# Ledger of designs, part 82: peptides against a protein of PDB entry 6EJA

Target 1, 276 residues: chain A of PDB entry 6EJA
Amino acid sequence: VEYMPANPVRIAFVLVVHGRASRQLQRMFKAIYHKDHFYYIHVDKRSNYLHRQVLQVSRQYSNVRVTPWRMATIWGGASLLSTYLQSMRDLLEMTDWPWDFFINLSAADYPIRTNDQLVAFLSRYRDMNFLKSHGRDNARFIRKQGLDRLFLECDAHMWRLGDRRIPEGIAVDGGSDWFLLNRRFVEYVTFSTDDLVTKMKQFYSYTLLPAESFFHTVLENSPHCDTMVDNNLRITNWNRKLGCKCQYKHIVDWCGCSPNDFKPQDFHRFQQTARP

## One batch from the design tools (peptide; made by RFdiffusion4, then SolubleMPNN)

Design b2_p16_1_s4 (from b2_p16_1 with E4D S7H F9A K12L)
Fold by OpenDDE base, seed 4:
Structure b2_p16_1_s4 (fold): chain B 276 residues (1-276), chain A 16 residues (1-16)
Amino acid sequence: as target 1 above (276 residues)
Amino acid sequence: DTEDPFHGAGPLEENL
């Protein structure tokens, strides 16, 4: 149910962009921009043209900033998690940006809510964290993601070095790398010095597709575990029969998938999303 | 039955 919250949440949107997809970014930005939210944009170190464009946008909007640091990220690279973690730290240090939720998003994801609906929803559930889990056999997830394998990001490649063991006592989980995290949990991830966070940061620095599992795993094994909601409030067309082609084998020593474009036939999937 | 919401598809040796 949509309502007007008395204390509406403010969202920090983190965008990690690369390439020459300026038009796509512009469209996405227009679709998600609101004066009450904050936008922190990381542009890949290699995407200088895009960086200049994004800088131009950031100069036009007071609630849009670009990371002063830039990483060279690759598909499935551990550096993506580093990007998010550093962005989280930056955002927490921006005292002039009182955000309540951290949200990343991709153009491949379809937001199921308007801004007002999203704000209303998150305002009601401001103490929760929204991470979509795989929802199937966890062993299968581990196998498919290669979580039991050691990876090293080097020279724009994810090298599979060998096998590894999941740390004892840790329940690994994961799924979508698009999430909605409340400020409290982001603070925990950023500043906690407990064994869990420390160990997981180390573990996931050698992990393929770390963003699809790190936050899930940390959350579920943390004192904040009760805040887990198995929903990211998005629809993504994960037809693996079409999207899994090992198309990234040239940059990662692993097979990967991509979400597919929605077709009219896929409309029924929209009904599968439920409010928590 | 829902599709996997993650990108991993397994090792190369099992998919090629």
Scores: peptide ipSAE 0.398, ipTM 0.875, DockQ to the pose 0.776
Fold by OpenDDE base, seed 3:
Structure b2_p16_1_s4 (fold): chain B 276 residues (1-276), chain A 16 residues (1-16)
Amino acid sequence: as target 1 above (276 residues)
Amino acid sequence: DTEDPFHGAGPLEENL
């Protein structure tokens, strides 16, 4: 028997979408849509056709909104973190949307649980934050992520400017850029003026793939550090052969991997109790 | 277990 919470959590889903993958977005949206949740969609500034399509969807559902601002994001760009942070601020300012959790999604990631299971789980652990760590040597993680390198996003490119040091006294962590964050922590990240949040926002504005470690690092060094759960409740479609060939070297002075979008044949993985 | 441990962009290397 599944736990039925008396006060079920409501989720703000943030979707950052780009390109021409309208069908994939539609499939994902149908899979995750529920009347009790909220959906806030950012469409890349360059994806006008997709933007029009998403606007049409938003008009059909009262709990679906599109960001009035649009950023031109690139793979690995620092602007992706800015997109999330601004979305968080917007969502906190939407007083008519009483959400309890922030969840980012893309066509490459799906929740491993049904809506009911997810809601039940999060309702039980409403004070926790769910981020998945890299599970490797931290020094290796820093090197491989290029966290000890300074990057500048300019002219649709991530320029590597040189070496930098990790801020003293900060325990860096990271892994997946897919997370489930409770409202309280989102409020902290958004509105705190403490040294940690201020310095980390600055540091990560010059970071490659900032979303993969910003929230981890902030959380673990914050007063909310005890709320960390090393699980993001996601199924990610990985294919190393397809995703790890420096395919973005033309826009980033670094090589990395990328997950693959889910296809219809991958849907059997959805709603599984465990990650494959 | 088949997933990359980063579940995002994964491990990176210097683009020389």
Scores: peptide ipSAE 0.022, ipTM 0.619, DockQ to the pose 0.368
Fold by OpenDDE base, seed 1:
Structure b2_p16_1_s4 (fold): chain B 276 residues (1-276), chain A 16 residues (1-16)
Amino acid sequence: as target 1 above (276 residues)
Amino acid sequence: DTEDPFHGAGPLEENL
């Protein structure tokens, strides 16, 4: 008999979607939907057809809601972090949704564990936050991400304005933009008025790919730093030789990569275990 | 060696 927690955690899944991939979204939704969890979906301001489709779904399920506000998001844009932060605030204000964890998803990203396994795991480690770090030279990460560069999101473009310094006394970290955050930390990020949160929100409002570093950095420099787990319980097929072609140069003044689809020869990667 | 789990690849002038 598999372990069943006495007080299972409930998850708020936040989906940020765009385009016309309605069928893909439907498949993903079907795969991840559970009556005990909550689903908060942001549809890009420009994706009206998709928005209509998602609204239809939200009307059918009481635990599915769509953001009443919509942002125009771009690859690598600072507005993506704004989207997450606003969604976090919204979710905290939804008193009828007692969620314990915040998990972000895209249409192509699935948790590697079954729902039961995920819930069991998170119920055991409900006081932890799961963020996957780059695991290599931090200076290299800063350089590759452009964290020492100032960016401005304007007119659907991330403009590189110049150089900047990392704030003094801050240990910058980052990696995957897929994370699992407990409610307590989300509350801290949302409502804290301390210098760390205030300064980091300002700093990352001019940051490329902010979601890959903001939460890592805030967590590790916060009083909650001991809750950090270097694992996001996900597998992404990163192959930089194949996925790094600077294909987003028309959107951002920086070189970017994309993860690759899994192939049969990559099957062994799914056998990896997720653990703290 | 592990693959980089992030999207950034450096400035354009170093990659093009």
Scores: peptide ipSAE 0.402, ipTM 0.879, DockQ to the pose 0.792
Fold by OpenDDE base, seed 5:
Structure b2_p16_1_s4 (fold): chain B 276 residues (1-276), chain A 16 residues (1-16)
Amino acid sequence: as target 1 above (276 residues)
Amino acid sequence: DTEDPFHGAGPLEENL
């Protein structure tokens, strides 16, 4: 017997997409669409055709909106975090969208639960935040991510400017850039003026791959630290042996990896499986 | 051993 929540949570799904993700977007959208949830889609500034397509979809569904602003994002760019933060602000200002959770998705990161299971689970744990940490040596993570290095996003490139220190008194953490955040924490991140949020926003504006660490670090050092769950309820097909070829060296002054995208036939299968 | 759930792979000078 599946748990049926009396007050089911409603989810704001945030999709950050670009031209090469058209098929993935359509597939993901079909897989996750539900009338009780909300969908906020950012289309890269350079992807005009995709933007027009997404706008057409948004006109067909009252619970689908497209960001009126558009950023030119690059792999590993600090602008990705800016995109999420601005999306969070927008979503909080949408009084007609009473969402309870913020969830980002991609074809390479698939939910391991059906909608009903996900809603039931999140409804039971509505006060929790779900972020998956690297689970290994933190110094290694810092080194591999270049968190001790200063980066500047400019001219569609992430320039490594030099070394920097991790802020004193801050416990840095990170891992997956796919997360499930409750509205309360999103409100905190968006509107708090405390030293932590202020400093971290500044720090991560010069950070490579900021979404993989910002929310983890802010949460763990915040008054909301006890709400963290080390699980993002996703399956991601990582294969670093195949995916780490420094294939983004033309975009960033750093070596990077990529996960493998899941194929359409994998979706139904993975929704029925638990994350390893 | 689980795969690293993050994209960073270190400095270019250590990988190229």
Scores: peptide ipSAE 0.406, ipTM 0.882, DockQ to the pose 0.761

Design b2_p16_2_s1 (from b2_p16_2, 9 letters changed)
Fold by OpenDDE base, seed 4:
Structure b2_p16_2_s1 (fold): chain B 276 residues (1-276), chain A 16 residues (1-16)
Amino acid sequence: as target 1 above (276 residues)
Amino acid sequence: ELEEELKEEQEYEYPE
């Protein structure tokens, strides 16, 4: 049942965008923009045109900022995690932005719920973290994700260097690279100096598609493990008919699967009805 | 209660 929370959560949306998806980004931005939330946009270092466009937008809205730093990220690259981690730190240092939740988005994303529904839900479960797990056995996940492999991001490529071991005592998990994290957990990830966070940051610096697993693994092995919710409240646009392809083999020494961009015909899957 | 509220969202998550 949808309700109006007395103390509605405020969301920091982190948008990681690249290329020439300006129109798509604009559409998505218009769809998700609300005055009570915050938008922190990272534009790929190589996407100068898009960066200029985003800067123009940021100047029009006080709750929209662009990262002063820019990374050259690649699909599957470890630098994507770095982007998130740095953005988290930045957001925590922005004392004028009292956000409660961190949500990552791409230009291809589109809201499946109304703002009111999202806020109501998150306000009710403000102490929880929403990460969708893979739903299969961990051994298979490790193999398919290449977690037992060492990768190095260099020259816009993820190089597979060899084998590695999962750190002792760590139960790895993962799934979707789209997550909803509460501020408390983000603070933990950002500032904790415990062995878990330290080791995982190091480990995932050499990991393929680290965002799909880092936060899951850290959360589940942390004192915050009881806050885990196996759902990211998102629609992952997996075209089952297309299947998974080695589309990025030229970028990554691994075959993986990436979600497809949303198409107009996919909008029928969005549910804008009242949340039960 | 949480499970019920999240049920609809889970329908839109597909494994790779």
Scores: peptide ipSAE 0.005, ipTM 0.414, DockQ to the pose 0.066; fails the geometry check
Fold by OpenDDE base, seed 3:
Structure b2_p16_2_s1 (fold): chain B 276 residues (1-276), chain A 16 residues (1-16)
Amino acid sequence: as target 1 above (276 residues)
Amino acid sequence: ELEEELKEEQEYEYPE
């Protein structure tokens, strides 16, 4: 008998999508849709066709909304973090959507567990935040991520301006840009005026791939640090051989790796993964 | 990590 929580958590799914992957998005959406959850979709400013399609979907479901604002985000761009932060603020201001968890998704994501399993798990651990750390040498991570470099997003390019120092007293961490955050922590990130949040927002506005590190770093250095679980309940396929090529220097003044898109053949593997 | 995500975005952004 599957555990049914007395007060099941409700999830705000934030989908950040771009391009022409409408079919993939539809498939993913159908797989994760549930009447008790909320879906907030940001479509890249340049993806007008996709935006029209997503708007059509949002009109069919009362628990699906599209961001009235749209950012032009580039891969690795600092604006991606801005997208998440603004989405978080919007979701907190939606008093008619009583969500308990924030989960970000892309069009390439696919659920590895049933909704009931996810809800049961999160309901049991509703006070926790789930972020997956890189699990490697932190100094090496900083160098590889370019966290000690200053970047400026301008004209659809991440310009490397020079070196920078990590703020004193801050333990930088990161890993996956997929996270499950409880409402309380999202409120803290959104509304706190403490030195940590203020400085980190500023620091990460000039950071490459900020979503892979911002929430980790803020959480671990915050009064909420004891709520961290080193697991995002997701499988992110990193193929370094495939994803670590310097072929996009015209967009970013850095070389790095990105997760692979999920393929249908990966489904069986995902189902076999255990959740903590 | 940075590089492959850039390719995917370019493929999706430039056709429009």
Scores: peptide ipSAE 0.019, ipTM 0.649, DockQ to the pose 0.048; fails the geometry check
Fold by OpenDDE base, seed 5:
Structure b2_p16_2_s1 (fold): chain B 276 residues (1-276), chain A 16 residues (1-16)
Amino acid sequence: as target 1 above (276 residues)
Amino acid sequence: ELEEELKEEQEYEYPE
């Protein structure tokens, strides 16, 4: 049965792009562009040529904007999380952009689902948040991710400073740094002054690969924990022959992801996490 | 291509 939402969700796509992949970005952008969605693009501070190109695109489309601020993005560094968090704040302050979902993308991403499929699915489950967990032993995950270690991003490096303890009472989780978050949760993350959000922002400012764990951890320990869906819908393509995108395999094995395509009817197979 | 470029520019002192 084809689902046609009465009030289709509108998506804020946050693109964090870097380097010289202008053609790739252009292809991806064309593939994901829709007039009803919003596109907020952060270009790495060092990528000036790309920035100029993206600015040109943003001037052509009313629903495309470029961050006026730019960070030196280190994938796996605290700056990446900061980029997302600041982007979230910006997007929430854009009253003329009534988005319902936040989706992060890189220039290397490519949609594997049609816009209609994605919108239909998210419209049906607009109250849910989609974060893929590591699916392994949590203690092992913590160790491998270095969550029990203190890192400092400085001089374009992540420096290990020493050991640290995870705050008591916090159930740390993580996995994929690709997530689909509803506006309500983004609002919570952005504006909440509760102890959880405050402490986690501080904690993850010294965390390696923070984007892979921050939102998971905050969500699962928040009043919104019942909205957790352990799936990121695999909305971006990967070469099946080559497997999943492998990034920093020596830290986290990203290559073991399933090539399964999820459909709206597959929701019943999604694992939900309700944590205190 | 993008990933490779990012890897080249990013260095970590990885945990043991």
Scores: peptide ipSAE 0.015, ipTM 0.589, DockQ to the pose 0.045; fails the geometry check
Fold by OpenDDE base, seed 2:
Structure b2_p16_2_s1 (fold): chain B 276 residues (1-276), chain A 16 residues (1-16)
Amino acid sequence: as target 1 above (276 residues)
Amino acid sequence: ELEEELKEEQEYEYPE
């Protein structure tokens, strides 16, 4: 539903970028940029060229900032969650940026709605959190994600150390690592000292692909569980044939799935989003 | 209502 909201939500877009894809990032940025939103960009510690490019962009726009800290992240690394959590804290401490929603983005996904559509939608559902679940058997999900395994990120590798137990009383969930979180829930995740948040932060610091499950699990087990919407409002190129290979075995002691980069043949998906 | 509005988005994100 599209309408002009009386009090439109403002979005904090968090971009986690790496490599040399400066042109791709620039295209995406231009596509999502709006003066009423906020953009907080983390560049991988190893991507110095990209960092310089992003800094130049941030100097041109008052609502674009780059993280003063930079992490070295790897595929499936626990440090990715740390990146999001620290970004959330930073954004909450920015009193001059009154954002209502947190949205993470990468070059591997694209918002399915125009800015006006997205703002209208989120303004209507400003009290909700949007996380897409896997939609499969949960026990199978746990096994496939390796949630019952202990991992350590070290020397640009995710080392599988052994087995572990899922904390008792916790219903684990997950799916997409792309999410739309309202400020209230982000505040909870950032500042709560309850057992749930504390234990989950600890648990997921040794988890493979933590961003695919942490926020789902915390939300669903929290007092905010009734705000869960099983959708992330994104187009993700999720091709199992390509994305579920052991292509990252050299980085992670596990085989998993990842979103694929968009290819020209995927253009039809973008056209479909324009359909009423 | 919300779930109905999001049905199309789900199909785009996770096509069968």
Scores: peptide ipSAE 0.000, ipTM 0.398, DockQ to the pose 0.034

Design b2_p16_2_s2 (from b2_p16_2, 7 letters changed)
Fold by OpenDDE base, seed 2:
Structure b2_p16_2_s2 (fold): chain B 276 residues (1-276), chain A 16 residues (1-16)
Amino acid sequence: as target 1 above (276 residues)
Amino acid sequence: DLEEEQKMWQEFDFPE
């Protein structure tokens, strides 16, 4: 349903990018750019070329900023969550950017909705948080995610240190690492000192691919649990036949599947996966 | 698309 909301939500897009995919990033950026939204871009510490390119963009638009800090993130690294959390804090401290929703993006991500559709939708459901769950056996999810394993990010590698237990009383959930979070929940995650947030931040600092589970788990166990919507408005290119291998063994003491970068041939899928 | 949704998270295999 598309309508013109009386009080349209404003979105903080957090882009976490790396490598040399400047053209792809530019294309994605153009697709999502609107003067009423905000764009906060983190470029991997090692991606200096891309950083220079992104800085140029940020100088051209008043609603585009680049993180003054840069992390060296690796695939599956816990530092990705740190990147999001720090970005959230930064965005909350930017009093001149009155955003209502937090949306994460990467070069391998594309929104399935137009800006008008997205704004209309989020304006209607401004009190909700959108996280897509795996929808399968949770025990299997835990095993396959390695949530019962302890990892340490060090020297550009995720070291598997051993087994661990999930904190008692916590219902773990997860799925897509693409989410839409309202400001209220982001405030909770950022500033709450309750046992849940404190423990989960600690727990997920030693977690592989923490963004696929952290926000789900925190939300569902929090006082904000009733705001959970099991849906997202994003599409990623997943190909198990191609991506399910040990290609990242040199980075992570684990084997698994990974999403693929979008190719021009994949763009037709956006229309096919469109949801009412 | 249920199939696509099922692919929206990372799966790992513990090496034996």
Scores: peptide ipSAE 0.274, ipTM 0.729, DockQ to the pose 0.082; fails the geometry check
Fold by OpenDDE base, seed 4:
Structure b2_p16_2_s2 (fold): chain B 276 residues (1-276), chain A 16 residues (1-16)
Amino acid sequence: as target 1 above (276 residues)
Amino acid sequence: DLEEEQKMWQEFDFPE
């Protein structure tokens, strides 16, 4: 049930964009922009044209900023997690941006709910963290994600170096690389010096697709574990028949599944997202 | 509630 919250949450949207997705970005930005939220945009270091475009946008809106640092992130790269972590730190240091939730987006994302609905929902569950788990056997997940493998990001490639052990006492989890995290948990991830956070940051710096698992694993093994909600409030076209390819083999020494573009035949999935 | 308000976003991924 939608309601008007007395103290509506404010959202920090972190947009990680690359390439020439200017049109998509503009469309998405227009759709999600609200004066009460904050938008922090990272443009891939290699995407200079896009960076210029995004800078122009940021100059027009006081609640839109562009990362002063830029990383060359590749698909599956560990640097993507670094991008998020650094963005989180930056956002926490922005005292003039009182955000309550962290939401990551790409240029290809598009909202299927209104801002009011999103804000109402998150305001109701402001103490929760939303991460979607894989929903399958964990051992299989570990294997399929290559969590028991050591990767090194170098020269725009994720090199598989060999096997590794998962740290003792850690229950790994993961799934979607799209998440909604409350400020409190982001603070914990950013500033905690406990063994969990320290070890996981190290561990995931050599992990393939780390964003799909890092936050899940940290959260579930942390004192904040009771805030876990197994839902990222997103719809992703995860068609295994189409998405489970080695299409990024040139970038990563691993094969796996990736999301696909929505097609008309995916309408049934859209129906599941429809709010009564 | 949580179940009724699931899937707030639609995401796409494009192959490189």
Scores: peptide ipSAE 0.010, ipTM 0.456, DockQ to the pose 0.031; fails the geometry check
Fold by OpenDDE base, seed 3:
Order: sequence, then structure tokens, then C-alpha cells
Structure b2_p16_2_s2 (fold): chain B 276 residues (1-276), chain A 16 residues (1-16)
Amino acid sequence: as target 1 above (276 residues)
Amino acid sequence: DLEEEQKMWQEFDFPE
């Protein structure tokens, strides 16, 4: 008998999609759809066909909405973070959608666990945030990610402008761009005016692949640092064979490493994965 | 990864 929580968490799934993978997206959506959750979909500004398809879906379900704004993003573009941040703000302003967790997805993702398993797990650990770190030497990570480089997104290209320094007093971290964030932390990221959030938003607006590091860095340096779990506990995978490689151009998806999926053993290892 | 991303950008053609 699966554990049924008395107050099950409700999830806001944010889908950032582009290209022409309508069938794949539809399949994924049907697999993850549940009446108790919420789905907020951003379609790239240039993906008009896909946008039309997604709009059709949104009209059929009351808990599915499409962003009224659309950004033109590129591979590794800083605008991806902007997309997430704006989506977070939108979701917080939707008073009729009482979500507890934020989960990002792409069109290539597919659930490998049941909804009941996910909800049970998150309901038990509703005060935690799940972000997977790279697990490597941090200095090497910074160099490989180009965090010590300044980038400008312009004309559908990330221009390398030169070197930059990591802000003093900030412990930079990162890894997977797939995360599970609780509402409280999303509220903090969205509305806080403290120096950390303000500086990091500015810093990461000139960052390559910012979603792989922004939330990690903000969380670990924030008053919410004790809620960090070094595991994204994803219930979906996008392609195990791809690993950290990008999708083929005909599919058009974001570059990044495949997320960790949670296992039954993760329930017992929770305390070990928690970071102070 | 910066190197992988740079390679991808050179080959990427975004479909309209």
C-alpha cells in the first residue's frame, strides 16, 4: 500500500519547449497530466506551429496555461533563466493555482515514476529543495561552465565579452538544470530584494547555461540553505544516452545533463543528501 | 559545458 499523504502537495510543472516536437510533447504531457497539478507552458517565440498545438491543449484543460509572453531563446542562452524567473512570478501571481512545488520539464522528458510516488515523496519533504550538484572540483566546474566569463546574449548568439570575477563571499555551485523547488524558495527568489538575489540575477543575466547554476548558488548562499538536498529526484528522463549532450537540432531541446531520477533507496538516504 | 555549447552553437540551425 502506497503512502497517501493527508495533505498532498500540488505541483506546478513548467514546460519550456521549442521546435517541432509536438507529438513527443503531447505524449509526455499525457503521461504526466493529473487534475490536481498545474501546467504552465512556454513556447519559443519562433515555434509558431508548436505554439498552436500547445494552445489547443490548454483550451481543453483548466489547469493548463500557456505563457502570454514568448521569448526567443538559444542554446545555452541567458534568456532561459529569464524564462524560468518570469514563469515563477506568473505562477505566484496566479492565486487560483495553489501549487506547492515548481518542477521544470522539456519536451523530451518522460515520467519514470508514478504520480502517487512523486506526490508522496514531496509531501513528506515539502520544506526541502532538490538540486543536483556537479560533484566535481568546484574550480574546474567554474572554468568548464564558463562562469568566470562574461557573455552577452544578442542576435541569437552568446557573445563572449571577456573575463569576470565571481562575486566575493559567494559560494558558486551548480550541476543539473533540472530542479524541484518549493513555493517558499520560489517566493524568495522572485520577490526578495536582498543583495544576494539582486546580485545573482544581475550576474547570471550574463551567464552561459545559467539554469545549471543560478538556483544552486542562490539557495546555498541564502537563509534557506538548510533546505538544500543534493538530488533533483526527477521522475522524468529526457534521454539517458544523451547524458550531458544536446538534443539533435531537429528535436530542438536544451543542452544539459540528464537529471537524476529518484529511487526507493532515496527515502532512506534523505538525511545523507541534505546539505546544511 | 562551455566547449560543448560552443560546438553546438556553430552547428545549430533553429527551425522557424
Scores: peptide ipSAE 0.010, ipTM 0.575, DockQ to the pose 0.056
Fold by OpenDDE base, seed 5:
Structure b2_p16_2_s2 (fold): chain B 276 residues (1-276), chain A 16 residues (1-16)
Amino acid sequence: as target 1 above (276 residues)
Amino acid sequence: DLEEEQKMWQEFDFPE
């Protein structure tokens, strides 16, 4: 018998979508939709058709909203973090949406667990934050992520401006840019004016793929550091052969490895994934 | 696949 929590957590799903992945988004949305959760969708500023489609969906469901603001995000762009941060603020200001967890999704994501399983799990660990770390040498991670490099997002490009130093006293960490954050931590990130949050927001505004490291770093250096769980309860289609190519050279000054989008044939992988 | 999950981050080859 599955655990049924007395006070089940309610999830704010933040969907950051772009392009023409309407079908995939629809599929994913249907798979994750539940009346007790909340869905906040950001559509890339350039994806007008998708935006119109998403707006139509939002009108059909009271627990689905679309960001009134839209950013033009690029792969690896710092603006993605801005999107998350602004979404967090918006969600916290929505007093009629009593969400307990923040979960980010893309159109390529797909649930590997049932809603009941997810809710049960998060309800048991509602005070925890789930961020998957790289699990390797941190110095290597810093180098490979370019955290010691200064990047500027401009003209739909991530410009490498030079080298930089990581602020002293900060333990940098990172890994997956898919995370599950509790409301308390989101509140901290959103409203704290301490040096940590302030400095990290500034630091990561010039960071490549900031979402892979920002929340990890902030959490681990914050008063909430003891709430970290090194797991994001997610799966990403990762194939080094496919992902490690210079496919984004036109966007970023450096080539790297990226996870692949989910494909229908990847469904079998979801079934094979067990709960952590 | 835990192995795949442990690789859910991007890496770049930055010259020294």
Scores: peptide ipSAE 0.275, ipTM 0.734, DockQ to the pose 0.081; fails the geometry check

